Peptides against a protein of PDB entry 4U39. Designs and how they scored, part 65

Target 1, 302 residues: chain A of PDB entry 4U39
Amino acid sequence: SIKVIGVGGGGNNAVNRMIENEVQGVEYIAVNTDAQALNLSKAEVKMQIGAKLTRGLGAGANPEVGKKAAEESKEQIEEALKGADMVFVTAGMGGGTGTGAAPVIAQIAKDLGALTVGVVTRPFTFEGRKRQLQAAGGISAMKEAVDTLIVIPNDRILEIVDKNTPMLEAFREADNVLRQGVQGISDLIATPGLINLDFADVKTIMSNKGSALMGIGIATGENRAAEAAKKAISSPLLEAAIDGAQGVLMNITGGTNLSLYEVQEAADIVASASDQDVNMIFGSVINENLKDEIVVTVIATG

## One batch from the design tools (peptide; aimed at target 1 D187 V263)

Design b2_p27_2_s2 (made by RFdiffusion4, then SolubleMPNN; from b2_p27_2, 13 letters changed)
Fold by OpenDDE base, seed 3:
Structure b2_p27_2_s2 (fold): chain B 302 residues (1-302), chain A 27 residues (1-27)
Amino acid sequence: as target 1 above (302 residues)
Amino acid sequence: MKKILVFETGTKEEVLAKLREKLKEAE
């Protein structure tokens, strides 16, 4: 089974966005120290952590409180993650609960033998230096606790949105990018395809790879596949080029009109931008909600 | 029913070869 665990406010917002976008074949778990915020989760499984420590009042933006809250609730987390083949741990780094609890939860998932993938955000620079420093510590702890860690630099989202985008919309876009990162991988595994990926192959590409980069491209029109692929490999979300990656996961998602030619064209572009010796997982997904859009997601590992 | 084409893991060349093979089977 695949489990997605949203940790703290940002992680729970991302999980809500995944549920709203009907990401299939995954079980959703919402984890928070704030009981009121947790009640707003759309996840079937809601877990309050650190109930004794925090009394449901949240972590007060302190990562050490988030860490101790997850440690207090270790047995409950183990029970909720038991039997998962893969666990996505999603969080906004820089806060109390997400920053502190996500590494503990990731380690629990890994110790249970699940393929553990972190999908986390760095805070925007405007959230202040304290959040950036807290996020750096949380990301370092996540890197040790996961098989693969996708880090989304929120400041790079400002390069793909309008300059006049309200702060609340920038956070919604960060939640959407987290959704795209999880969905880009989960759709390859969880959704019945014409060719099923062996989960062993996913393990080979994602196990103990450390930090991963994610690129996303979206396009419409006659050259939409090529344009989406070019946008993905040149995405502002990529902190480096994918040409040095040892592994690449590629997802091409389109509407019911997605052609095999468009799939090939996009795959050829991403493959041509990758190393010759790269291990590539390729998948294509039909999403009836995309109409004329093609979404290319590239995850570079190693 | 969502039709998903998932291609097997492999080298770049192997993945592209499998993709081309599936394209030919669909013609």
Scores: peptide ipSAE 0.045, ipTM 0.667, DockQ to the pose 0.701
OpenDDE base, seeds 1, 2, 4, 5: peptide ipSAE 0.024, 0.024, 0.034, 0.022; ipTM 0.602, 0.621, 0.549, 0.605

Design b2_p27_2_s3 (made by RFdiffusion4, then SolubleMPNN; from b2_p27_2, 16 letters changed)
Fold by OpenDDE base, seed 5:
Structure b2_p27_2_s3 (fold): chain B 302 residues (1-302), chain A 27 residues (1-27)
Amino acid sequence: as target 1 above (302 residues)
Amino acid sequence: MQKILVLETGTKQEVLEKLRKKLKEAE
């Protein structure tokens, strides 16, 4: 089974966005120290952590409180994650609960033998230096606790969106990028395909790889597959080129009109930008909610 | 919903070869 655990406000917003987009084949868990915020979650499983420590009043933007809250609730987290083959831990780093609890939850998942993938955001520079420093500490702790850590630099989202984009829309886009990161991988595993991925192949590419980079490309029109692939490999979300990556995961998602030729064209572009000896996982997904859009997600590991 | 998920694993070369094979089989 695949479980997605949203940790704190940002993680729970991302999980809500995943549920709203009908991401299938995954179980959703919302974790928070704030009981009021947790009640707004759309997740089937809602877990309040650190009930004794925080009394449901949240972590007060303190990562140490988030950490201790997860430690207090360790047994409950273990029970909720038990039997998962894969666990996605999603959080907005820089806050109290997400920054402190996400590494603890990730370690619990890993200790249970799940393939543990972190999908986290760095705060925007405008959120201030304190959040950046807290995020850096949380990301470091996540890197040790996960098999693969996808870090989304929120400042790079500002390169994808219009410069006049309101701050609230920039946060919504960050939640959407978190969704795309989780969905891009989960769809490869959870969606019954013509060829089922051996989960062992995913484990080979993602196990103990440390930091990963994600690129996303979206396009429409006649050359949409090639354009989406080119946008993915040149995505502002990629802090480095995919050249030199030991592993590449590629998801091509399109509507019912997605052709096998478009899939090949996009795969060839991403492969051509990757090392010759790269371990590649390629998947194509039909999403009936996509009209004429193709979405290419590339995750580079190693 | 027949989600046609085509998943290919392997080296770059193996993935491209498998994909080319499937294209020929669809033709």
Scores: peptide ipSAE 0.027, ipTM 0.583, DockQ to the pose 0.727
OpenDDE base, seeds 1, 2, 3, 4: peptide ipSAE 0.023, 0.024, 0.023, 0.027; ipTM 0.587, 0.554, 0.554, 0.605

Design b2_p27_2_s4 (made by RFdiffusion4, then SolubleMPNN; from b2_p27_2, 14 letters changed)
Fold by OpenDDE base, seed 4:
Structure b2_p27_2_s4 (fold): chain B 302 residues (1-302), chain A 27 residues (1-27)
Amino acid sequence: as target 1 above (302 residues)
Amino acid sequence: MKKILVQLTGTKEEVLAALRKLLEEAE
């Protein structure tokens, strides 16, 4: 089974966005120290952590409180994650609960023998230096606790949105990028294809790889496949080129009009930008909600 | 052209070879 665990406010917003976009084949768990915020989750499983420590009043933007809250609730987290083959841990770094609890939850998942993938955000620079410093500590702890860590720098999201985009929409876009990171991987495993993916191959590419890079490309029109692939490999979300990556996961998602030629064209572009000795996992998914749009997601590991 | 839902694993060369084969079968 695949489990997605949203930790704290940002992680729970991302999980809500995943549920709203009907991401299939995954079980959703919402974790928070704030009981009122947790009640707004759309997840089937809702877990309040650190009930004794926080009394449901949240972590007060203190990562040490978030950490201790997860430690207090360790047995409950273990029971909720038990039997998962893969666990996605999603959080916004820089806050109290997400920053402190996400590494503890990730370590619990890893200790249970699940393939553990972190998908987290760095705060925007405008959220202030304190949040950036707290996020750096949380990201460092996540890196030690996961098999693969995808870090989304929120400041790079500002490069892909209009300058007139309201601040609230920039946060929604961060939630959407978190969704795309989880869905781009989960669809490769959970969505039935003409050729089924072996989960052992996913483990080979993602196990103990540390930090991963993520690129996303979206396009429409006649050359949409090539444009989406080019945008993915040159994405502002990529901190480096993918040419040195030991592993690549590629997802091509399109509507019911997605052609085999478009899939091959996009795959050739991404493959040509990758190392010659790269291990590649490739999937193409039909999403009926994508009318004329193609979305290419690239995750580079190693 | 056929609608496709495909999951492929392997090296770059293996994945591209498998996709090319699927294209040839779809013509």
Scores: peptide ipSAE 0.307, ipTM 0.808, DockQ to the pose 0.478
OpenDDE base, seeds 1, 2, 3, 5: peptide ipSAE 0.125, 0.113, 0.025, 0.204; ipTM 0.717, 0.699, 0.617, 0.764; seed 5 fails the geometry check

Design b2_p27_3 (made by RFdiffusion4)
Pose (drawn by RFdiffusion4):
Structure b2_p27_3 (pose): chain A 294 residues (1-190, 197-206, 209-302), chain P 27 residues (1-27)
Amino acid sequence: SIKVIGVGGGGNNAVNRMIENEVQGVEYIAVNTDAQALNLSKAEVKMQIGAKLTRGLGAGANPEVGKKAAEESKEQIEEALKGADMVFVTAGMGGGTGTGAAPVIAQIAKDLGALTVGVVTRPFTFEGRKRQLQAAGGISAMKEAVDTLIVIPNDRILEIVDKNTPMLEAFREADNVLRQGVQGISDLIALDFADVKTIMKGSALMGIGIATGENRAAEAAKKAISSPLLEAAIDGAQGVLMNITGGTNLSLYEVQEAADIVASASDQDVNMIFGSVINENLKDEIVVTVIATG
Amino acid sequence: LSVKFFAVAKNVDELKEKFEEAKEEEE
């Protein structure tokens, strides 16, 4: 019983993307102050929060509103979250709802005893000062409210995509990366949560590599461990979760080869949750999701 | 989606051992 909660617009897209990618085994909840944007969520559960406060008009990039909105819907949320063994709280930081409501929601989930993993994007630098400041204040609050907070620095999306990909695609990739963050774990729980719990505090950074071809598992792992999303050296990690996903042509040769690359770059005595998952919709593509905690 | 290989390891040596066992099982 793992629930992925998209909070605000940032999470709304990630949840959509997850659903679009047919990520299995999770119950999705899209939570928004913005009734219009919420009605775009492909989530079966659409929770409008702050209906009294925002009247479906959203938080206006005011985290305080997203917060008061979440506090207003404190009871509706716990009802939706009860029974969750694990709650992914996915949101865009810098906003109002994502920045304000996610900590409220993730804290509720944490109090509910669920393994609360918040997976958020820090706004692109270009989103400006307000976005940066609010997320910083918001990411700070997400840390206090989750067991593990995987923060995806959107600015690093720009190092990854072609220098000329339009902004719209840059935001889109941030959504996918958020999806890639949650799927990278949720695919490994579809298992004693104390395992993953022992891996879940402090902040967490993740990396992704995608590759195709003859030497792809290594290419993917190398890209994953060195990825711009992954800002710090993995040897600094106390715990590392590795996810290898490929087509039905995923070989153990490929799997371990990538595991060896991720392992050698991690500390020897590191705790590790490693999985490889077959995605029939993949052909020659392979995706290594690496999440380091410490 | 299906899991091909899964491990919870306390270190790299334990992870290598679990890969050796997985390879032996496939053989």

Design b2_p27_3_s1 (made by RFdiffusion4, then SolubleMPNN; from b2_p27_3, 13 letters changed)
Fold by OpenDDE base, seed 2:
Structure b2_p27_3_s1 (fold): chain B 302 residues (1-302), chain A 27 residues (1-27)
Amino acid sequence: as target 1 above (302 residues)
Amino acid sequence: MKIFFFAVAKSKEELRKAFEEAKKKLE
């Protein structure tokens, strides 16, 4: 089974966005120290952590409280994650609960033998230096606790949105990028295809790979596949080129008119931008809600 | 026909072969 666990406010917003977009083949768990915020989750499983420590009042933006809350609730977290083959841990780093609890939860998942993938955001620079420093500490702890860590730099989202985009929409876009990171991988595993991926192949590419980079490209029109692939490999979300990556996961999502030739064209572009000896997993997914759009997601590991 | 195609390729040649196999399955 695949489990997605949203940790704290940002992680739970991302999980809500995943549920709203009907991401299939995954179980959702919402974790928070704030009981009122947790009640707003759409997840089937809702877990309040650190009930004795925080009394449901949240972590007060203190990562140490988030950490201790997860430690208090360790047995409950273990039971909720039991039997998972893969666990996605999603959080907005820089806060109290997400920053402190996400590494503890990730370590619990890893200790249970699940392939553990972190998908987290760095705070925007405008959220202040304190959040950036707390996020750096949480990301460092996540690196030790996961098999693969995808870090989304929120400041790079500002390069792909209009300059007049309201702050609330910038946060919604961050939640959407978190969704795309999880869904880009989970669709490759959970979606029945003409050729199914072996989960062993995913484990080979993602196990103990450390930090990963994610690029996203969207295009429409006659050359949409090539344009989407080119945008993905040159995405502002990529902090480095993918030419040195030892592993690549590629998701090509289109509408019902997605052709095999478009999939091949996009895959050839990404493969040509990668190392010659790269281990590439690619998948094509049909989303009936996409009309003329193609979405290419590239995750580079190693 | 929902074209869900997944492949693992360790090289451009393996990628090409995977697409050729997919084409045969779609015929």
Scores: peptide ipSAE 0.218, ipTM 0.816, DockQ to the pose 0.639
OpenDDE base, seeds 1, 3, 4, 5: peptide ipSAE 0.055, 0.166, 0.205, 0.040; ipTM 0.634, 0.776, 0.806, 0.627

Design b2_p27_3_s2 (made by RFdiffusion4, then SolubleMPNN; from b2_p27_3, 11 letters changed)
Fold by OpenDDE base, seed 5:
Formats: structure tokens, sequence, C-alpha cells
Structure b2_p27_3_s2 (fold): chain B 302 residues (1-302), chain A 27 residues (1-27)
């Protein structure tokens, strides 16, 4: 089974966005120290952590409170994660609960033998230096606790959106990028294809790889597959080129008119931008809601 | 949501082979 855990406000917003987009084949768990915020979650499983420590009033933007809250609730977290083959831990880093609790939850998942993937955001620079410093500490702790860590630099989202985009829309886009990171991987595993992926192959590419880079490309029209692939490998979300990556996961999502030729064209572009000896996992997904749009998600590991 | 194709490839040659296998399954 695949479990997605949203940790704190940002993680829970991302989980809500995943549920709204009908991401299939995963179980959703919302984790928070704030009981009121947790009640707004759309997740089937809602877990309040640190009830004794925080009394449901949240972590007060203190990562140490978030950490202690997860430690207090360790047994409950273990029970919720038991039997998972893969666990996604999603959080907005820089806050109290997400920054402190996400590494603890990730470590619990890893100790249970699940393939543990972190998908987290760095705060925007405008959120202030304190949040950036807290996020850096939380990301460092996540790196030790996960098999693969995808870090989304929110400032790079500002390069994808219009300069006049309101702050609220920039946060919504961050939630959407978190969704795309989780869905891009989960779709490859959760759904039977024409050629089934062995979960062992996914483990080979993602186990103990540390930090991963994520790129997203979206395009429409006659050359949409090639354009989407080129946008993905040159995505502002990529802090570096994928040419040195030992492992690549690629998801190609399109409408009912997605052709095998388009999938091959996109895969060839990504493979050509990767290391010569790259281990590539690729998958194509049909989403009837995309119509003429193609979305390419690339995750580079190693 | 329908999955169209999934594969693992360690080389461009293996990638090509996987696409040929997929074509055969679609015929």
Amino acid sequence: as target 1 above (302 residues)
Amino acid sequence: MKIFFFAVAKSKEELRKKFEEAKEKLE
C-alpha cells in the first residue's frame, strides 16, 4: 500500500489538493498539532499529534514543539503507517509542525521498512529569514530520515507564475507542485500498466538516494510531448541539470488522445538529457480531464 | 484514469525494446 502523510498546515493543504484532484491508489493521512486546522482536512485519516503537549493549539511556529508532538504520538504514527510499502511525507518547511514532525514521521516510516519519500517546500524569501533558517534545519533532518527527498524551492515557483500573481495564488501553486511531486511517483506504482513496474525497480532508484530534483513541463498542440519534456528538463524547479542523475523517474500524463509516439518522443528527450548509464523508470497515464494538455514530471535521483 | 505504459530502462536500447514490447501488446 501507498500512504501519503500531510504534516502541518502546508502538508495538509497539499493533501487536500491531492484529494480534490482524485489522486488514486493512495491512502491519505492528515497530521497536525492544531485540532481546528485538522478538522478542515479532507483526508479519511486525521491524526492529532502532541495532544498533551499542545492541547490542540498548534506548535506556535516552533519546530521543537512539532518534533516533540510527533515523538509523543509515535505509537499512533506507527500504527497508521504499519503495512505501507511506500510512504510519502509532505510538508511546508519553515513552520512549527511540518518542520519538526515531518522528519520524525519519516524516520518512523523508514524504520517500519517502507520506501520513504519526502516531498517538501522551502518557504518563499518573503516569509522571512527565520522561516528559511527553520526550513534548513528541517530539510537537513528530513534528508537523514528519508530514502529520497524532493525539495521544492518556492521562490522558483515565482519564475513559473506571472509576476503579478497574488501571494495567495503563489501558495496555491506551491500546494499544486507538492501534489504533482507525489502524484508523479504514485501514479507509476499504484496503477497497472501495459507493462507493470516491479516495486523492486522503484526501490532500486529511490532507496537511500538522498536529495532529488523535480522538473515539470506542461504543453499543448502538435509538438506538445516534445515541448512538455523540454520544459520539464529545463524547469525552474530544477536547481541543477539532470545530466549527472543516476536515476530518473518520468511520468507522462495526457488525455485520451495521448499516443505511444508522443510517449516515446518525450522519453527520448529526457533520456538524452540524462546520464548515459541512467536508470530510467517511465510511465504514461491517461487523464480524461487534460484533453489536449500533456504534463511531464521528471524526478532525478542520485 | 487508465495507465497507458510503464517501463524501466537502463539504456536507450532497452528503452527502445520496451516500446516495441508495448506496441506488440497494443496490436
Scores: peptide ipSAE 0.161, ipTM 0.772, DockQ to the pose 0.763
OpenDDE base, seeds 1, 2, 3, 4: peptide ipSAE 0.048, 0.157, 0.130, 0.113; ipTM 0.633, 0.750, 0.743, 0.732

Design b2_p27_4 (made by RFdiffusion4)
Pose (drawn by RFdiffusion4):
Structure b2_p27_4 (pose): chain A 294 residues (1-190, 197-206, 209-302), chain P 27 residues (1-27)
Amino acid sequence: SIKVIGVGGGGNNAVNRMIENEVQGVEYIAVNTDAQALNLSKAEVKMQIGAKLTRGLGAGANPEVGKKAAEESKEQIEEALKGADMVFVTAGMGGGTGTGAAPVIAQIAKDLGALTVGVVTRPFTFEGRKRQLQAAGGISAMKEAVDTLIVIPNDRILEIVDKNTPMLEAFREADNVLRQGVQGISDLIALDFADVKTIMKGSALMGIGIATGENRAAEAAKKAISSPLLEAAIDGAQGVLMNITGGTNLSLYEVQEAADIVASASDQDVNMIFGSVINENLKDEIVVTVIATG
Amino acid sequence: SLSTQVFFVAESVDELREKLDEARAEE
C-alpha cells in the first residue's frame, strides 16, 4: 500500500507522468488548491485542498496559502493517506501548493507511520528569486516532514537536455525526472520496509542515465552515477538505492556490469537496495536510477 | 508491463557481488 501524492502543480505533472508511464503498484493522489489544474490530473483521487481558502483558485505561489490550504484539509488528507505503508510526496518546490502543502501532507503521512519519501524539484534558477527562495524555505520544511527527501535540482535538467531544448520541454523533463525519481523506488516495491526505511535520513540526491546499444548498461550506469541531477559524489553516500530497468533483453551481464559501476563508486560498506526491473515497453533503452542518501 | 528481474538488499559491495553471482549461477 504505497501512495504517490502529487502536491500542487509540480507533483500534479509528475503523477500524470507516472500514470502516463503506467507506473504500477501505487495509488495516486493529486492534491491541489487549484481546482482547474487539479482537474487535469490523471489521478483517480483528486483532492482539492484549501477549497474554503482558495476557492479552487490555487495558492498563487504563496507557500503560506498552500500550507493553510493543507492545514484546512488536514482531515481530508489523513483519510486519504490512512493505510498507506509508504507515501511518496511529490511536488514542485517554489510554488505555493507544492512548496506549502507538501510538508503538511508529508508530515501527515509521516505521523501516519508511512515511510514518507518526498520527491520534489527545486525550481530552475530561471524561475527567479521568489521561486528559489520559496522552495528553499520549502525544501527546508520538506526535510523536517519526510523520512527521505529526494531533491531534484531542475537547474541540472538544463545540463542534461540539449542546450537548445525550449523551456517548455525543460519543465517537461523536470516532470519526468520527478516521475523517474518516484518510479525509481516504487518499481522496487510492486520486501521489509525497514530495509528501505533504513535507507530512508538527511537529504537525498538522485541520478539517472539512459542509454542504448551494445555497451549500454555501463553507459547508463556511468551516466547515472555522473548525472547532473546527482550533485555530490556517491562515496559520500551512507545508503544507495539502485534501480536498473531495461527491456526483456536485460541480461545479468548488463545488470551487474551497471551494479559494479554504481558499487565501485559507492563506499564499500555502503547499504544498498538494488533492483533491476524489466519494462516491456523498452527495447534497447536501459535506465539506471541511482538514489544516494548521505 | 513491469517485472522484477532481481532484487537485493545488501550491507556491502561484496555482499551484493555475491548475491548477483548466485543469481547468475541459478540461471

Design b2_p27_4_s2 (made by RFdiffusion4, then SolubleMPNN; from b2_p27_4, 13 letters changed)
Fold by OpenDDE base, seed 5:
Structure b2_p27_4_s2 (fold): chain B 302 residues (1-302), chain A 27 residues (1-27)
Amino acid sequence: as target 1 above (302 residues)
Amino acid sequence: MKKTLVQIVAKSKEELREKLAEAAAKQ
């Protein structure tokens, strides 16, 4: 089974966004130290951590409180994650609960033998230096606790959105990018297809790979597949080029008019930008809600 | 309903192109 665990406010917002976008074939778990915020989760499984420590009042933007809250609730986390083949741990880094608890939860998932993937954000620069420093510590702890860690630099979202985009919409776009990272991988595994991917192949590409980069490209029109692929490999979300990547996961999502030629063209572009000896998992997904749009997601590991 | 059209695992660019060509020939 695949489990997605949202940790703290940002992680729970991302999980809500995943549920609203009907990300299929995954179980959702919401974890928070704030009981009021947790009640607003759309997840089926809701877990309050550190009830003795915090009394449900949250972590007060202190990562050490988030850590201790997860440690207090270790047995409950173990029970909720038990029997998962894969666990996504999603959080906004820089806060109290997400920064402190997400590494502890990730380690618990890994110790249970699940393929453990972190999908986390760095805070925007405007959230201040304290959040950036807390996020750096949380990301370092996540890297040691996961098989693969995808880090989304929120400041790069401001390069994709309109300059007039309200701050609230920039946070919603961060939640959407977290959704795209989880969904790009989960759709490859959980969506029924003509050719089923072996979960062993996903393990080979994602196990003990450390940091990963994510690129997203969206396009419409006659050259939409090529344009979406080019946008994905040059995405502002990529902190580096994918040319040195030892592993690549690629998802192409389109409407009912998605052709195999478009799929091939996009795959050739991404493969051409990757290492010659790259281990690639490629999947194409039909989403009937996409009209003339193609979405290419690239995750580069190694 | 979401449907996967093609899923390919490849260890090289060459293997990817071959498997894509095979998938195209089966359509």
Scores: peptide ipSAE 0.298, ipTM 0.823, DockQ to the pose 0.852
OpenDDE base, seeds 1, 2, 3, 4: peptide ipSAE 0.251, 0.164, 0.182, 0.243; ipTM 0.770, 0.738, 0.746, 0.784

Design b2_p27_5 (made by RFdiffusion4)
Pose (drawn by RFdiffusion4):
Structure b2_p27_5 (pose): chain A 294 residues (1-190, 197-206, 209-302), chain P 27 residues (1-27)
Amino acid sequence: SIKVIGVGGGGNNAVNRMIENEVQGVEYIAVNTDAQALNLSKAEVKMQIGAKLTRGLGAGANPEVGKKAAEESKEQIEEALKGADMVFVTAGMGGGTGTGAAPVIAQIAKDLGALTVGVVTRPFTFEGRKRQLQAAGGISAMKEAVDTLIVIPNDRILEIVDKNTPMLEAFREADNVLRQGVQGISDLIALDFADVKTIMKGSALMGIGIATGENRAAEAAKKAISSPLLEAAIDGAQGVLMNITGGTNLSLYEVQEAADIVASASDQDVNMIFGSVINENLKDEIVVTVIATG
Amino acid sequence: MTIAGFGFGKTAQEAIDKAVAHFKENN
């Protein structure tokens, strides 16, 4: 019983993307103050929060509103989260709802005893000062409210995509990366949560590599461990979760080869949760998701 | 999607060994 909660617009898209990618084994909850944007969620559960406060008009990039909105819906949320063994709280930070309500929601989930993993994007630098400041204040609050907070620096999306990809695609990739963050774990729980719990505090950074071809598992792992999303050296990690995903042509040779690359770059006595998942919708593509904690 | 191999360990090598074993069992 793992629940992925998209909070605000940032999470709304990630949840959509997860659903679009048919990520299995999770119950999705899209939570928004913005009734219009919420009605775009592909989530079966659409929770409008702050209905009294925002009248479906959203938080206006005011985290305080997203917070008060979440506090207003404190009871509706717990009801939706009860029974969750694990709650992914996925949101865009810098907004109002994502920045404000996610900590409220993630804290509720944490109090509910669920393994609360918040997976959020820090706004692109270009989103400006307000976005940056609010997320910083917000990311700070997400850390206090989750067991593990995987923070995806959107600015690093721009190093990854072609220098000329339009902004719209840059935001889109941030959504996918958020999805890639949650799927990277949720695919490994579809298992004693104390395992993953022992891996889940402090902040967390993740990396992703995608590759195709003859030498792809290594190409993917190398790209994953060196990825711009992954801002710090992995040898600094106390715990590392690795996810290897490929087509039905995923071989152990490829799997371990990538595991060896990720492992050698991690500390030797590191705790590790490692999985490889077959995605029939993949052909020659392989995706390594690496999440380091410490 | 299906799990091809899984491993958990207190060391990276232990986790890899367990994932390799699990992968062989599944395949």

Design b2_p27_5_s1 (made by RFdiffusion4, then SolubleMPNN; from b2_p27_5, 12 letters changed)
Fold by OpenDDE base, seed 1:
Structure b2_p27_5_s1 (fold): chain B 302 residues (1-302), chain A 27 residues (1-27)
Amino acid sequence: as target 1 above (302 residues)
Amino acid sequence: MKIAGFGVGKTAKEAIEQMKKDFEKRN
């Protein structure tokens, strides 16, 4: 089974976005220290952590409270993650709960033998130096606790949105990028009849790979596949070129009119930007909601 | 949601070829 665990406010917002976008074949778990925020989760499984420590209050932007809250609730987390083949741990780094609890939860997942993938954000620079420092500590702890860690640099989201984009929309875009990172992988695995074959290959590409980079490209029109692929490999979210990656996962998602030719064209572009000896996974997914849009997600590991 | 094609390979070429085969198998 695949489980997605959203940790703290940012992680839970991302999980809500995943549920709203009908990400299939995954079980959603919302984890928070704040009981009121947790109640707003759309996840089927809601877990309050650190109930004794926090009394249902948030971690007060203190990662140590988030950490201790997860440690207090270790047995409950183990029970919720038990039997997962893969666990996505998603969080906004820089806060209390997400930053502190996500590494603990990730370690629990890994210790249970799940392929553990972190999908996390760095805070925007405008969130201040304290959040950046907290995020750096949380990301460092996540690296030790996961098989693969996708880190989304939120400041790079500002390069892909209009300069007049409200701060709230920038956060929504960060949640959407988190969604795309999880969905881009989960859609490749969670398909009936593919899960057992593909999960071994995903394990090969994602197990003990450390940091991963993600690029996203979206396009419409006649050359949409090529344009989306080019945007993905040149995405501002990619802090480096994908040519040095040991593994590449590519998801090409389109509407019902997505052709094999478009999939091939997009795959060839990503392939041409990758090392010749790279382990590659390509998937194409039909999402009826995309109409004329193609979304290319590239995840580079190693 | 439907997967149209899936490919795995040690090379990009192999992965694309496998994806094409998978697509053909599913359709």
Scores: peptide ipSAE 0.248, ipTM 0.792, DockQ to the pose 0.826
OpenDDE base, seeds 2, 3, 4, 5: peptide ipSAE 0.086, 0.170, 0.154, 0.190; ipTM 0.677, 0.743, 0.734, 0.759; seed 5 fails the geometry check

